# Peptides against a protein of PDB entry 5KEZ, part 72

Target 1, 320 residues: chain A of PDB entry 5KEZ
Amino acid sequence: NVAIYNPFRPWWERYQPVSYKLCTRSGNEDEFRNMVTRCNNVGVRIYVDAVINHMCGNAVSAGTSSTCGSYFNPGSRDFPAVPYSGWDFNDGKCKTGSGDIENYNDATQVRDCRLTGLLDLALEKDYVRSKIAEYMNHLIDIGVAGFRLDASKHMWPGDIKAILDKLHNLNSNWFPAGSKPFIYQEVIDLGGEPIKSSDYFGNGRVTEFKYGAKLGTVIRKWNGEKMSYLKNWGEGWGFVPSDRALVFVDNHDNQRGHGAGGASILTFWDARLYKMAVGFMLAHPYGFTRVMSSYRWPRQFQNGNDVNDWVGPPNNNGVI

## One batch from the design tools (peptide; aimed at target 1 T116 D253 W310)

Design b2_p26_8 (made by RFdiffusion4)
Pose (drawn by RFdiffusion4):
Structure b2_p26_8 (pose): chain A 320 residues (1-320), chain P 26 residues (1-26)
Amino acid sequence: as target 1 above (320 residues)
Amino acid sequence: SADTANLDAYRNYLQARADAVAAANA
């Protein structure tokens, strides 16, 4: 991923890929393989955050400011370490004047245009799908059990299916024959938009962002909500079917207060209420549960938004 | 709706941040 130095090494630089080499601030390929093997050998699975909608920001300076030293040039669309060229992006397919996503009532541009200027991969091309599949198959053979598909709302459900069609079964040393990767797709669907999370049920589960937003408001006793109202918690509140939901109280993104749910999201900063919300979630049968494990940063709210929400993991001069 | 407003505020925030980062590294 791009090594971003202003601001200093933000957590979200990891969502701007430069290549598919397994080489990050978290470690190299040897350390990654070692982790996956050790965890599988004690029965704990690894799920990978797959950033496949885009490469890095179109305005990022060319050079080798990358976590493995790989060269890249966003202005010329050259990512030779993959390799990707200008033919591999949606510049000619997007219809907005800016080339970015401008209107979320237009389902097409949400898919074909750049998300906040991030170079949008042409996922309809077999070559691009093959390069992504090669990356995910490398991970599957190492032994990962599934994937979180980042920014799934900005990918066509069919393109995702075409990529998944190319995946190996899970490593037969640890998983039964014919086992398939666990897929959960990050789609923020609070209603009112043309894209529905149900559009993605053919590919795997989806993140249910309504879950934590509603639970936070209820536990905080905001907006007239009471815990007694949780008697019919689940699809009774308009959530996706339980067998398609990945649920959580907060995630790495919206724990910073700017996300789906804003200030209502309970986090470790609100430890007393947070424990209660996690407890309710873990006790209730709805959904497959994910628990957040975080790091502290110097929060500094100005106008209800944290100007330090970009701060990366604890580090000494960028080394985690 | 309130949910839509929340998501619009979220997207605007992310765009503003992207722009600020791009300007700072120009």

Design b2_p26_8_s1 (made by RFdiffusion4, then SolubleMPNN; from b2_p26_8, 12 letters changed)
Fold by OpenDDE base, seed 2:
Structure b2_p26_8_s1 (fold): chain B 320 residues (1-320), chain A 26 residues (1-26)
Amino acid sequence: as target 1 above (320 residues)
Amino acid sequence: SAEVENMKRYFELLKARAAEVAAANA
């Protein structure tokens, strides 16, 4: 991915890929392979956060300022380490003036335009699908158990399916022969937009963002909410079917969104209430559960916003 | 700089997501 130095190595640089090389601040491919092996040997499975909707931001300077030193040029859409070129992006399909998503009520913009300037891959092309599948298959062959698909809302479900259809079975050294990768898709569906979580049910599980939002309100006893109302927690609250849901109390994004209206979300900053919420989630039989492991950072609020929300995990001069 | 612009874009994304969550709780 791109190496960002202003601010100094933020967490979100990881979501701006310039290649599919397993070479980042977390380590190299050999170290990753070793970690996967050690984890599998003790029954801990690895799921990769796969960023396949886009490459890096369109405004990033060209050069070799990346975690693996690969050259890239966002301006010309040149990513030779893949390789991608201008033919592999949706610039011509997006009809907005800015080239970015401007109206989330327009599904075509949401999927064909850039998410906050991130260069949008043309996932309709078999070439692009194959390059992504090769990346994911390399991980599968190493021994990962599955994937979180980042920004799935911004990809056509059929394109995702086409990629998934190219995937190998899991590594038989650790998984039963014929096992398929576990897939869960990040889709932010809180209602009010044309894109629905149900559009993605055919590809695997989907994130249920209503879960943490509503649970936070209940645990905080806001708006007259009571714990007793959780009797029909799950589909009774308008959530997706249990067998399609991946649920969580918080994630890396909404840990940082409190100043802008995400105050209901419970995080480790509210330790007591957070433990209650996580405990309830783990005990209640709804969805596939995900527990967050995060870190503290020096928060500095200005006008209700944490100006240090960019801070990444503890590191040694940028190396994790 | 390009890095600062990237930061701003991500901040806007986070704000948008936070606003969406707030709307869902209204």
Scores: peptide ipSAE 0.030, ipTM 0.553, DockQ to the pose 0.044
OpenDDE base, seeds 1, 3, 4, 5: peptide ipSAE 0.030, 0.020, 0.024, 0.022; ipTM 0.566, 0.464, 0.499, 0.555; seed 5 fails the geometry check

Design b2_p26_8_s2 (made by RFdiffusion4, then SolubleMPNN; from b2_p26_8, 12 letters changed)
Fold by OpenDDE base, seed 1:
Structure b2_p26_8_s2 (fold): chain B 320 residues (1-320), chain A 26 residues (1-26)
Amino acid sequence: as target 1 above (320 residues)
Amino acid sequence: SAEVENMKKMFDLLKARAEAVAAANA
């Protein structure tokens, strides 16, 4: 991905890919392979946060300032490490003046225009689908169990399906023959937008952002909410079907107060309430559960916002 | 600089997501 130095190596640089090489601040491919093997050998499975909707920001300077040293040129849409060219992006399809999503009530813009300047891949093209599938298949062959598909709301469900149809079965060294990768899709659906979580049910599970938001309000006793109301927790609260839900108390975005759920989201900063929420989540049968493992950073609030919400995870394996 | 602009875009993303949540809850 792009190496951002101002601010110094923020967490969100990881969501600006310039190649599908497994060279990041989290480690190199050999280290990743080793970790996957060791985890699989003790029954711990790995799913990868796959950024396949886009490449890096259109305003990033061309060069080799990337975690694996690969050259890239956002201006010309040149990503030779893949390779991608100008033909592999939706620049010509997006009809907005800026080239960015301007109206989230327009599903076509949401899927064909750039997400805040991030170069939008033309997922309708078989070539692009194949390159993404090759990346994911490489991970599958290493031994991962599945994927979180980042920014799924910004991809056409049919394009996602086309990619998934190209995927290998899981590595038979650790998984039963014929096993398919576990897929869950990040779709923020709190209502009010044309794109619905149900649009993606056919591809796998979807993130249920109502879960953490509502659980937070209940545990915080906001708006008269009571724990006893959790008797019909799940579908009874208007959540997606349990077998389609990936549930969590917080994620990296809303942990910083900017993502879906707002201020109701419980995090490790509210330790007691957070433990209650996580405990409840793990005990309740609704959905497939995900537990957050994060880190502390030096928060500095200005006008209600943490100006240090960019701080990336701690690093002790060198600056790359 | 390009990095500053990139940072701005990321902040805009977070802001947009927050606004979408607010709108949905209204």
Scores: peptide ipSAE 0.020, ipTM 0.389, DockQ to the pose 0.045
OpenDDE base, seeds 2, 3, 4, 5: peptide ipSAE 0.014, 0.015, 0.017, 0.014; ipTM 0.362, 0.327, 0.346, 0.400

Design b2_p26_8_s3 (made by RFdiffusion4, then SolubleMPNN; from b2_p26_8, 14 letters changed)
Fold by OpenDDE base, seed 2:
Structure b2_p26_8_s3 (fold): chain B 320 residues (1-320), chain A 26 residues (1-26)
Amino acid sequence: as target 1 above (320 residues)
Amino acid sequence: SEEVENMKKYYELLKKRAAEVAAANA
């Protein structure tokens, strides 16, 4: 991915890829293989956060300032380490003046235009699908168990399906023969927009962002909410079917106060309430559960916003 | 609704990240 130095190596640089090389702040491919093997050998499975909707931001300077030293040129859409060129992006499809998503009530814009300047891949092209599948299959062959698909809301469900249909079975050294990768898709659906989480049920599980948002209000006792109201927690609260749900109390985005759920979201900053919420989530039989492991950072609030919300995990001069 | 407002906040976060990247490359 792109190496960002101002601010110094923010967490979100990870979501601006310039290649599919397994070479990042976390380590190289050999170290990754070693980690996956060691984890699998003790029954811990690895799921990769796969960024396949886009490459890096269109405004990033061309050069070799990347975690694996690969050259890239956002201006010309040149990513030779893949390789991608201008033919592999949706610049010609997006009809907005800026090239970015301008209206989230237009599903076509949401899928075909750039997410906040991130170069949008043409996932309808078999070439692009194949390059992504090769990346994911390389990970599968290493021994990962599945994937979180980042920014799934911004990809057509059919394009995702086409990629998934190209995937290998899981590595038989650790998984039963014929096993398929576990797929869950990040889709933010709190209502009010045309794209629905149910559009993606055919590809795998989806994130249920209503879960953390509503649980936060109950635990905080906002608006007279009581724990006893959680008796029909799950589908009874308007959430997606349990067998399609990936549930969580918080994630990296809303932990920083700007994600889906707003101020109701519980985090480690409110330790007592957070433990209650996580405990309830693990005890209640709804959805596939995900527990957050995060870190503290020096928060500095200005006008209600943390100016240090970019701070990444503890590191040694940028190396994790 | 409150839910829609919360989604807007998420998108604002993304916009902020884009602005930070632009500033870094200015």
Scores: peptide ipSAE 0.046, ipTM 0.635, DockQ to the pose 0.782
OpenDDE base, seeds 1, 3, 4, 5: peptide ipSAE 0.028, 0.033, 0.032, 0.031; ipTM 0.585, 0.582, 0.536, 0.558; seed 4 fails the geometry check

Design b2_p26_8_s4 (made by RFdiffusion4, then SolubleMPNN; from b2_p26_8, 13 letters changed)
Fold by OpenDDE base, seed 4:
Structure b2_p26_8_s4 (fold): chain B 320 residues (1-320), chain A 26 residues (1-26)
Amino acid sequence: as target 1 above (320 residues)
Amino acid sequence: SAEVENMKKYFELLKKRAEAIAAANA
């Protein structure tokens, strides 16, 4: 991914890829392979956060300022380490004046235009699908158990399916023969927009963002909410089917912005309430659970927003 | 700089997500 130095190595630089090389501030491919092997040998499975909707921001300067030193040129859509070129992006397909998503009530814009300037890959192309599948298959062959698909809301479900159909079975050294990778898709569906979580059920599980939002309201006792109202928690509260849901109290995104996560979201900053929420989540059978492990950073609020929400995890001069 | 601009874009993204959550729970 791109190496950003202003601000100094923010967490979100990891979501601006310039290649599919397993070479980042967290380590190299050999170290990753070693970690996966050691984890699998003791029954701990690895799921990769796969950034496949886009490459880096369109405004990033060309050069070799990347975690593995690969050259890239956002201006010309040149990513030779893949390789991608101008033919592999949706620049001509997006019809907005800016090239960015301007209206989230237009599903076509949401999927064909750039997410906050991030160069949008043409996932309709078999070439692009194959390059992504090659990346994911390499990880599968190393021994990972599955994937979180980042920004799935911004990809057509059919394009995702086409990629998934190219994937290998899991590595038989650790998994039963014929095992399929575990897939969960990040889709922010809180209602009010045309893209629905149900559009993605055919590809795997989907993040249920209503879970943390509603649970936070209940635990905080907002609007007269009571714990007893959780008797029909799950589908009874309008959530997706349990077998399609990945649930969580907070994630890296909604943990940031508008104070300590915004609105009702509970985070480690409110330790007592957070423990209550996480405890309830783990005890309740609804959905597949995910627990967040985060870190403290020096928050600085301006107009209700933390201007230091970019701060990455503790590191040694950028190396984690 | 390009890095500062990207920072602002990500701030806007996070703000949008936070606002969506707030609206859903209002």
Scores: peptide ipSAE 0.032, ipTM 0.574, DockQ to the pose 0.044
OpenDDE base, seeds 1, 2, 3, 5: peptide ipSAE 0.025, 0.029, 0.031, 0.032; ipTM 0.587, 0.586, 0.561, 0.578; seed 2 fails the geometry check

## One batch from the design tools (peptide; aimed at target 1 T116)

Design b2_p27_1 (made by RFdiffusion4; failed a check: the pose's geometry)
Pose (drawn by RFdiffusion4):
Structure b2_p27_1 (pose): chain A 320 residues (1-320), chain P 27 residues (1-27)
Amino acid sequence: as target 1 above (320 residues)
Amino acid sequence: SMVMHEAFVNKDGSLDGFLYDHSGAHP
């Protein structure tokens, strides 16, 4: 991923890929393989956050400011370490004047245009699908059990299916024969938009962002909500079917207060209420549960938004 | 050295696994 130095090494630089080499601030390929093997050998699975909708920002300076020193040039669309060229991006397919996503009532541009200027991969091309699949198969054979598909709303459900069609079964040393990767797709669907999370049920589960937003408001006793109203918690509140939901109280993104749910999202900062919300979630049968594990940063709210929400993991001059 | 910020938990309370690195999104 791009090594971003202003601001200094933000957590979200990891969502701007430069290549598919397994080489990050978290470690190299040997350390990654070692982790996956050790965890599988004690029965704990690894799920990978797959960033496949885009490469890095179109305005990022060319050079080798990358976590493995790989060269890249966003202006010329050259990512030779993969390799990707200008033919591999949606510049000619997007119809907005800016080339970015401008209107979220237009389902097409949400898919074909750049998300906040991030170079949008042409996922309809077999070559691009093959390069992504090669990356995910490398991970599957190492032994990962599934994937979080980042920014799934900005990918066509069919393109995702075409990529998944190319995946190996899970490593037969640890998983039964014919086992398939667990897929959960990150789609923020609070209603009122043309894209529905149900559009993605053919590919795997989806993140149910309504879950934590509603639970936070309820536990905080905001907007007239009471815990007694949780008697019919689940699809009764308009959530996706339980067998398609990945649920959580907060995630790494919206724990920073800017996300789906804003200030209502309970986090470790609100420890007393947070424990209650996590407890309710873990006790209730709805969904497959994911628990957050975080790091502290110097929060500094100005106008209800944290100007330090970009700060990366604890580090000494960028070394985690 | 590998960092993980989210864990999966089964209905029996047992640990299912971790998400490698974490969930998030570019702002």

Design b2_p27_1_s1 (made by RFdiffusion4, then SolubleMPNN; from b2_p27_1, 16 letters changed; failed a check: the pose's geometry)
Amino acid sequence: KVLFFEKLVGPDGSLVGYVYERMGAYP

Design b2_p27_1_s2 (made by RFdiffusion4, then SolubleMPNN; from b2_p27_1, 11 letters changed; failed a check: the pose's geometry)
Amino acid sequence: SMLFHERLVGPDGSLVGYLYERSGAYP

Design b2_p27_1_s3 (made by RFdiffusion4, then SolubleMPNN; from b2_p27_1, 16 letters changed; failed a check: the pose's geometry)
Amino acid sequence: KVLTFEKLVGPDGSLVGYVYERTGAYP

Design b2_p27_1_s4 (made by RFdiffusion4, then SolubleMPNN; from b2_p27_1, 15 letters changed; failed a check: the pose's geometry)
Amino acid sequence: SVLTFERLVGPDGSLVGYVYERTGAYP

Design b2_p27_2 (made by RFdiffusion4)
Pose (drawn by RFdiffusion4):
Structure b2_p27_2 (pose): chain A 320 residues (1-320), chain P 27 residues (1-27)
Amino acid sequence: as target 1 above (320 residues)
Amino acid sequence: SYWDIHNARMTAYRNYVDALNDRFFNS
């Protein structure tokens, strides 16, 4: 991923890929393989955050400011370490004047245009689908059990299916024969938009962002909500079917207060109420549960938004 | 700079997210 130095090494630089080499601030390929083997050998699975909708920001300076020193040039669309060229991006397919996503009532541009200027991969091309699949198969054979598909709303459900069609079964040393990767797709669907999370049920589960937003408001006793109203918690509140939901109280993004749910999202900063919300979630049968494990940063709210929400993991001059 | 461009784009995006939240909680 791009090594971003202003601001200094933000957590979200990891969502701007430069290549598919397994080489990050978290470690190299040897350390990654070692982790996956050790965890599988004690029965704990690894799920990978797959950033496949885009490469890095179109305005990032060319050079080798990358976590493995790989060269890249966003202006010329050259990512030779993969390799990707200008033929591999949606510049010609997007219809907005800016080339970015401008209107979320237009389902097409949400898919074909650049998300906040991030170079949008042409996922309809077999070559691009193959390069992504090669990356995910490398992970599958190492022994990962599934994937979080980042920014799934900005990918066509069919393109996702075409990529998944190319995946190996899970490593037969640890998983039964015919086992398939666990897929959960990150789609923020609070209603009122043309894209529905149900559009993605063919590919795997989806993140149910309504879950934590509603639970936070209820536990905080905001907007007239009471815990007694949780008697019918689940699809009775308009959530996706339980067998398609990945649920959580907060995630790494919206714990910073700017996300789906804003200030209602309970986090470790609200420890007393947070424990209660996690407890309710873990006790209730709805959904497959994910628990957040975080790091502290110097929060500094100005106008209800944290100007330090970009701060990366604890580090000494960028070394985690 | 890239930082300035990024901030501008993220501000616009977050305004969308605020509007989405407002519609969700008021619905």

Design b2_p27_2_s1 (made by RFdiffusion4, then SolubleMPNN; from b2_p27_2, 15 letters changed)
Fold by OpenDDE base, seed 5:
Structure b2_p27_2_s1 (fold): chain B 320 residues (1-320), chain A 27 residues (1-27)
Amino acid sequence: as target 1 above (320 residues)
Amino acid sequence: SYADIMKERMEKHLKKVEEKNKKFFNS
C-alpha cells in the first residue's frame, strides 16, 4: 500500500493498495506464511481483509513511496506491480463532475465512482477479476480460511460473484477437501438507500451494522429503549437472516467517528457499557460474532471531531 | 481522507437509525 507521511502513517493507508504483494508494515510474505501455518496448526483460522474495490487515492504522488517500494502512478492509473493501467478503472463510467461518489441514493455512482478519490477498479473486466482472483488464490493456497471483502457496497454483487467463482478450494493440509473460503462482505445498510444487504446474500455473509447501532441505543437507554425489547433480538428487529449476518459491537471505522457518549456505537472508550454489549452479543445466538481488538490513541476533539482519528496501532517510528 | 468520509457516512447512517427508533418506540 501507499506510505502516507502526512499524517504520519495513518491506519487508513493500508486501504490504499498499489499492488497485491504481501509486503506491508505488518510483515513480508514469508512472515505471513509462517503466521498462517502456526495459527492453522493450533486451530486458529485466518481471514484476510481484502481490498479489491479500488487502488490508492487519485491525489497521491507518483513514485515508490509504498510499503514494498513498488512504483505506482495514480495520475496515469499505472500500477505495474499488478499490472493495472488506465484501461482497468471506471473513470469513463463515472458520470459525476468530480469523479467521486456525490449521491449515495444513486447506486450506479456508489459502485462506479471513486470512494473519496480512491481509484475505482473496473470489476466488470475479466482481466481485473482474474488479477484479484490470483491475489486471493495465493492467500488461499497459503492457508487462509476466507475473506472480509472491503467496501462491498461499492462493488456490483455480480462482479464479486464472478471473482468468487474463480477461487480455489481451501488448502487441504488444514481444511476438509472441497472446503470453500468463508466470505463476509462489508455492506453498510441501515435503510433508506437503494443498495441493500440482501443484494449480496448470494456471495456470502454480510455485515449487519444495524446490530451495533441498535444495541448501542438500547444499552445507552436512548429513545426510550429498554433491554426488555431485546426479547425478539435478531430477525425480529429487522436484521438480516442469522445465517447471513456477521455481527459486531464496533469496528475500526465507527469507533473513530465519535467520542464516548456521542453516537450510539459502543466502544472500549465506554468500557462498562461496551462489556455489557459484547457480553450480550456473545451470549445471544443471532449471527456470526466478531469481537474487536483495538487500541487507545491520543484523542483531540475540535468542534466535536477527533483530529487524531487517523492514528494507527502502536508503532516505533512507523514500524509495527 | 478515507477516515473522514467513513466518519461522515457512519454519522449519516446512525442518524437514520435514530429516526427509525423514534418512530418505533414512540408510536
Scores: peptide ipSAE 0.025, ipTM 0.401, DockQ to the pose 0.147
OpenDDE base, seeds 1, 2, 3, 4: peptide ipSAE 0.021, 0.017, 0.023, 0.022; ipTM 0.364, 0.337, 0.368, 0.373; seed 4 fails the geometry check

Design b2_p27_2_s2 (made by RFdiffusion4, then SolubleMPNN; from b2_p27_2, 17 letters changed)
Fold by OpenDDE base, seed 5:
Structure b2_p27_2_s2 (fold): chain B 320 residues (1-320), chain A 27 residues (1-27)
Amino acid sequence: as target 1 above (320 residues)
Amino acid sequence: SYADTLKERLDKHLKKVKERNEKFFNS
């Protein structure tokens, strides 16, 4: 991914890929392979956060300022380490003046335009699909159990399906023969927008963001809500079917929202309430649960916004 | 940023939810 120095090595630089090389601040490919092997040998499975919707930001300077030193040029859409060129992006498909998503009520913009300047890959192209599949298959062959698909809302479900259809079965050294990778898709569906979580059910599980939002309001006792109202928690609250839901109290994005977290979202900043929420989530049978492991950073609020929400995990001069 | 966009959208949604709940419980 790109190496960003202003601000200094933010967490979100990891979501700006310039190649599919397994070479980041977390380690190199050999170290990753070693970790996966050791984890699998003791029954711990690895799921990779796969960034396949886009490459790095349009405004990032060209050069070799990346975690593995690979050259890239956002201006010309040149990513030779893949390789991608100007033919592999949706610049010509996006009809907005800025080239970015401007209206989330326009599903075409949401999927064909740049997410906050991130160069949007043309996932309709078999070439692009194949390059992504090669990346994911390499990980599968190493021994990962599945994937979180980042920014799935911004990809056409059919394009995702086309990529998934190219994937290998899981490594038979640790998984039963014929096992398929576990897929969960980050889809932000809080209602009121044309893109729905149900559009993605055919590809695997989806994130249920209503879960953390609603649970936060209940535990905080906002709007007169009571714990007793959780009797029909899950589908009874309008959430997706349990077998399609990936649920969580917070994630890395919404814990950086307003207040002690993302609005109603409970985080480690609200230790007591957060423990209650996580305890409830783990005790309740709805959905596939994900527990967050995060870190503290020096928050500085200006006009209700934390200007240090970019701060990444503890590091030594950029080295994790 | 991506995080900022999600933050804004979530906050807007939660505001609507609050308004709806207030109407329900205070009616």
Scores: peptide ipSAE 0.024, ipTM 0.387, DockQ to the pose 0.111
OpenDDE base, seeds 1, 2, 3, 4: peptide ipSAE 0.009, 0.005, 0.022, 0.007; ipTM 0.330, 0.292, 0.360, 0.301; seeds 1, 3 fail the geometry check

Design b2_p27_2_s3 (made by RFdiffusion4, then SolubleMPNN; from b2_p27_2, 18 letters changed)
Fold by OpenDDE base, seed 2:
Structure b2_p27_2_s3 (fold): chain B 320 residues (1-320), chain A 27 residues (1-27)
Amino acid sequence: as target 1 above (320 residues)
Amino acid sequence: SYAEIRKKRLEEHLKKIEEMNEKFFNS
């Protein structure tokens, strides 16, 4: 991914890929392979946060400022380490003046335009699908168990399906022969927008962001909410079907006040309430559960916003 | 059944959380 130095190596640089090389601040491919092997050997499975909707930001300077030193040129859409060229992006499909998503009530914009400047891959193209599948298959062959698909809202479900259809079975060294990768898709659907979580049920599970948002209000006793109302928790609260849901109390985005849930989201900053929420989640049968492991950072609020929300994991001069 | 086990766990946790919550907000 791109190496950002202002601010200094933020967490979000990880979501701006310039190649599919397994060479990042977290380590190299050999180290990753070693970790996957060790985890699999003790029954711990690895799921990769796969960024396949886009490459890096359109405004990032060309050069070799990347975690593996690969050259890239956002201006010309040149990513030779893949390789991608200008023909592999949706620049011509997006009809907004800025090239970015401007109206989230326009599903076509949401999927064909750039998410906050991130160069939008033309996932309709078999070439692009194949390059992504090659990346994911490399990970599968290493021994990962599945994937979180980042920014799934911004990809057409059919394009995702086309990629998934190209995937290998899981590594038979650790998984039963014929096993398929576990897929869960990040889709922020709190209602009110045209893109729905149900659009993606055919590809795998979907993140249910209503879960953490609503649970937070109940645990915080906001708006007269009572725990007794949790009797029909799950589908009764308008959540997606349990077998399609991946549930969580918080994630990296809404832990920083971004994304879905707002101030209702419980995090480790509210330790007591957070433990209550996590305890409830683990006890309740609804959905597939995900527990967050995060870190503290020096929060500095200005005008209600944490100006240090960019801070990534503890590191030594950028090395994690 | 597995469903019954889950239900029992849920009931136990709900009770605990409710008690903790009441203590928290009324302290």
Scores: peptide ipSAE 0.025, ipTM 0.530, DockQ to the pose 0.017
OpenDDE base, seeds 1, 3, 4, 5: peptide ipSAE 0.011, 0.013, 0.021, 0.018; ipTM 0.329, 0.337, 0.517, 0.410

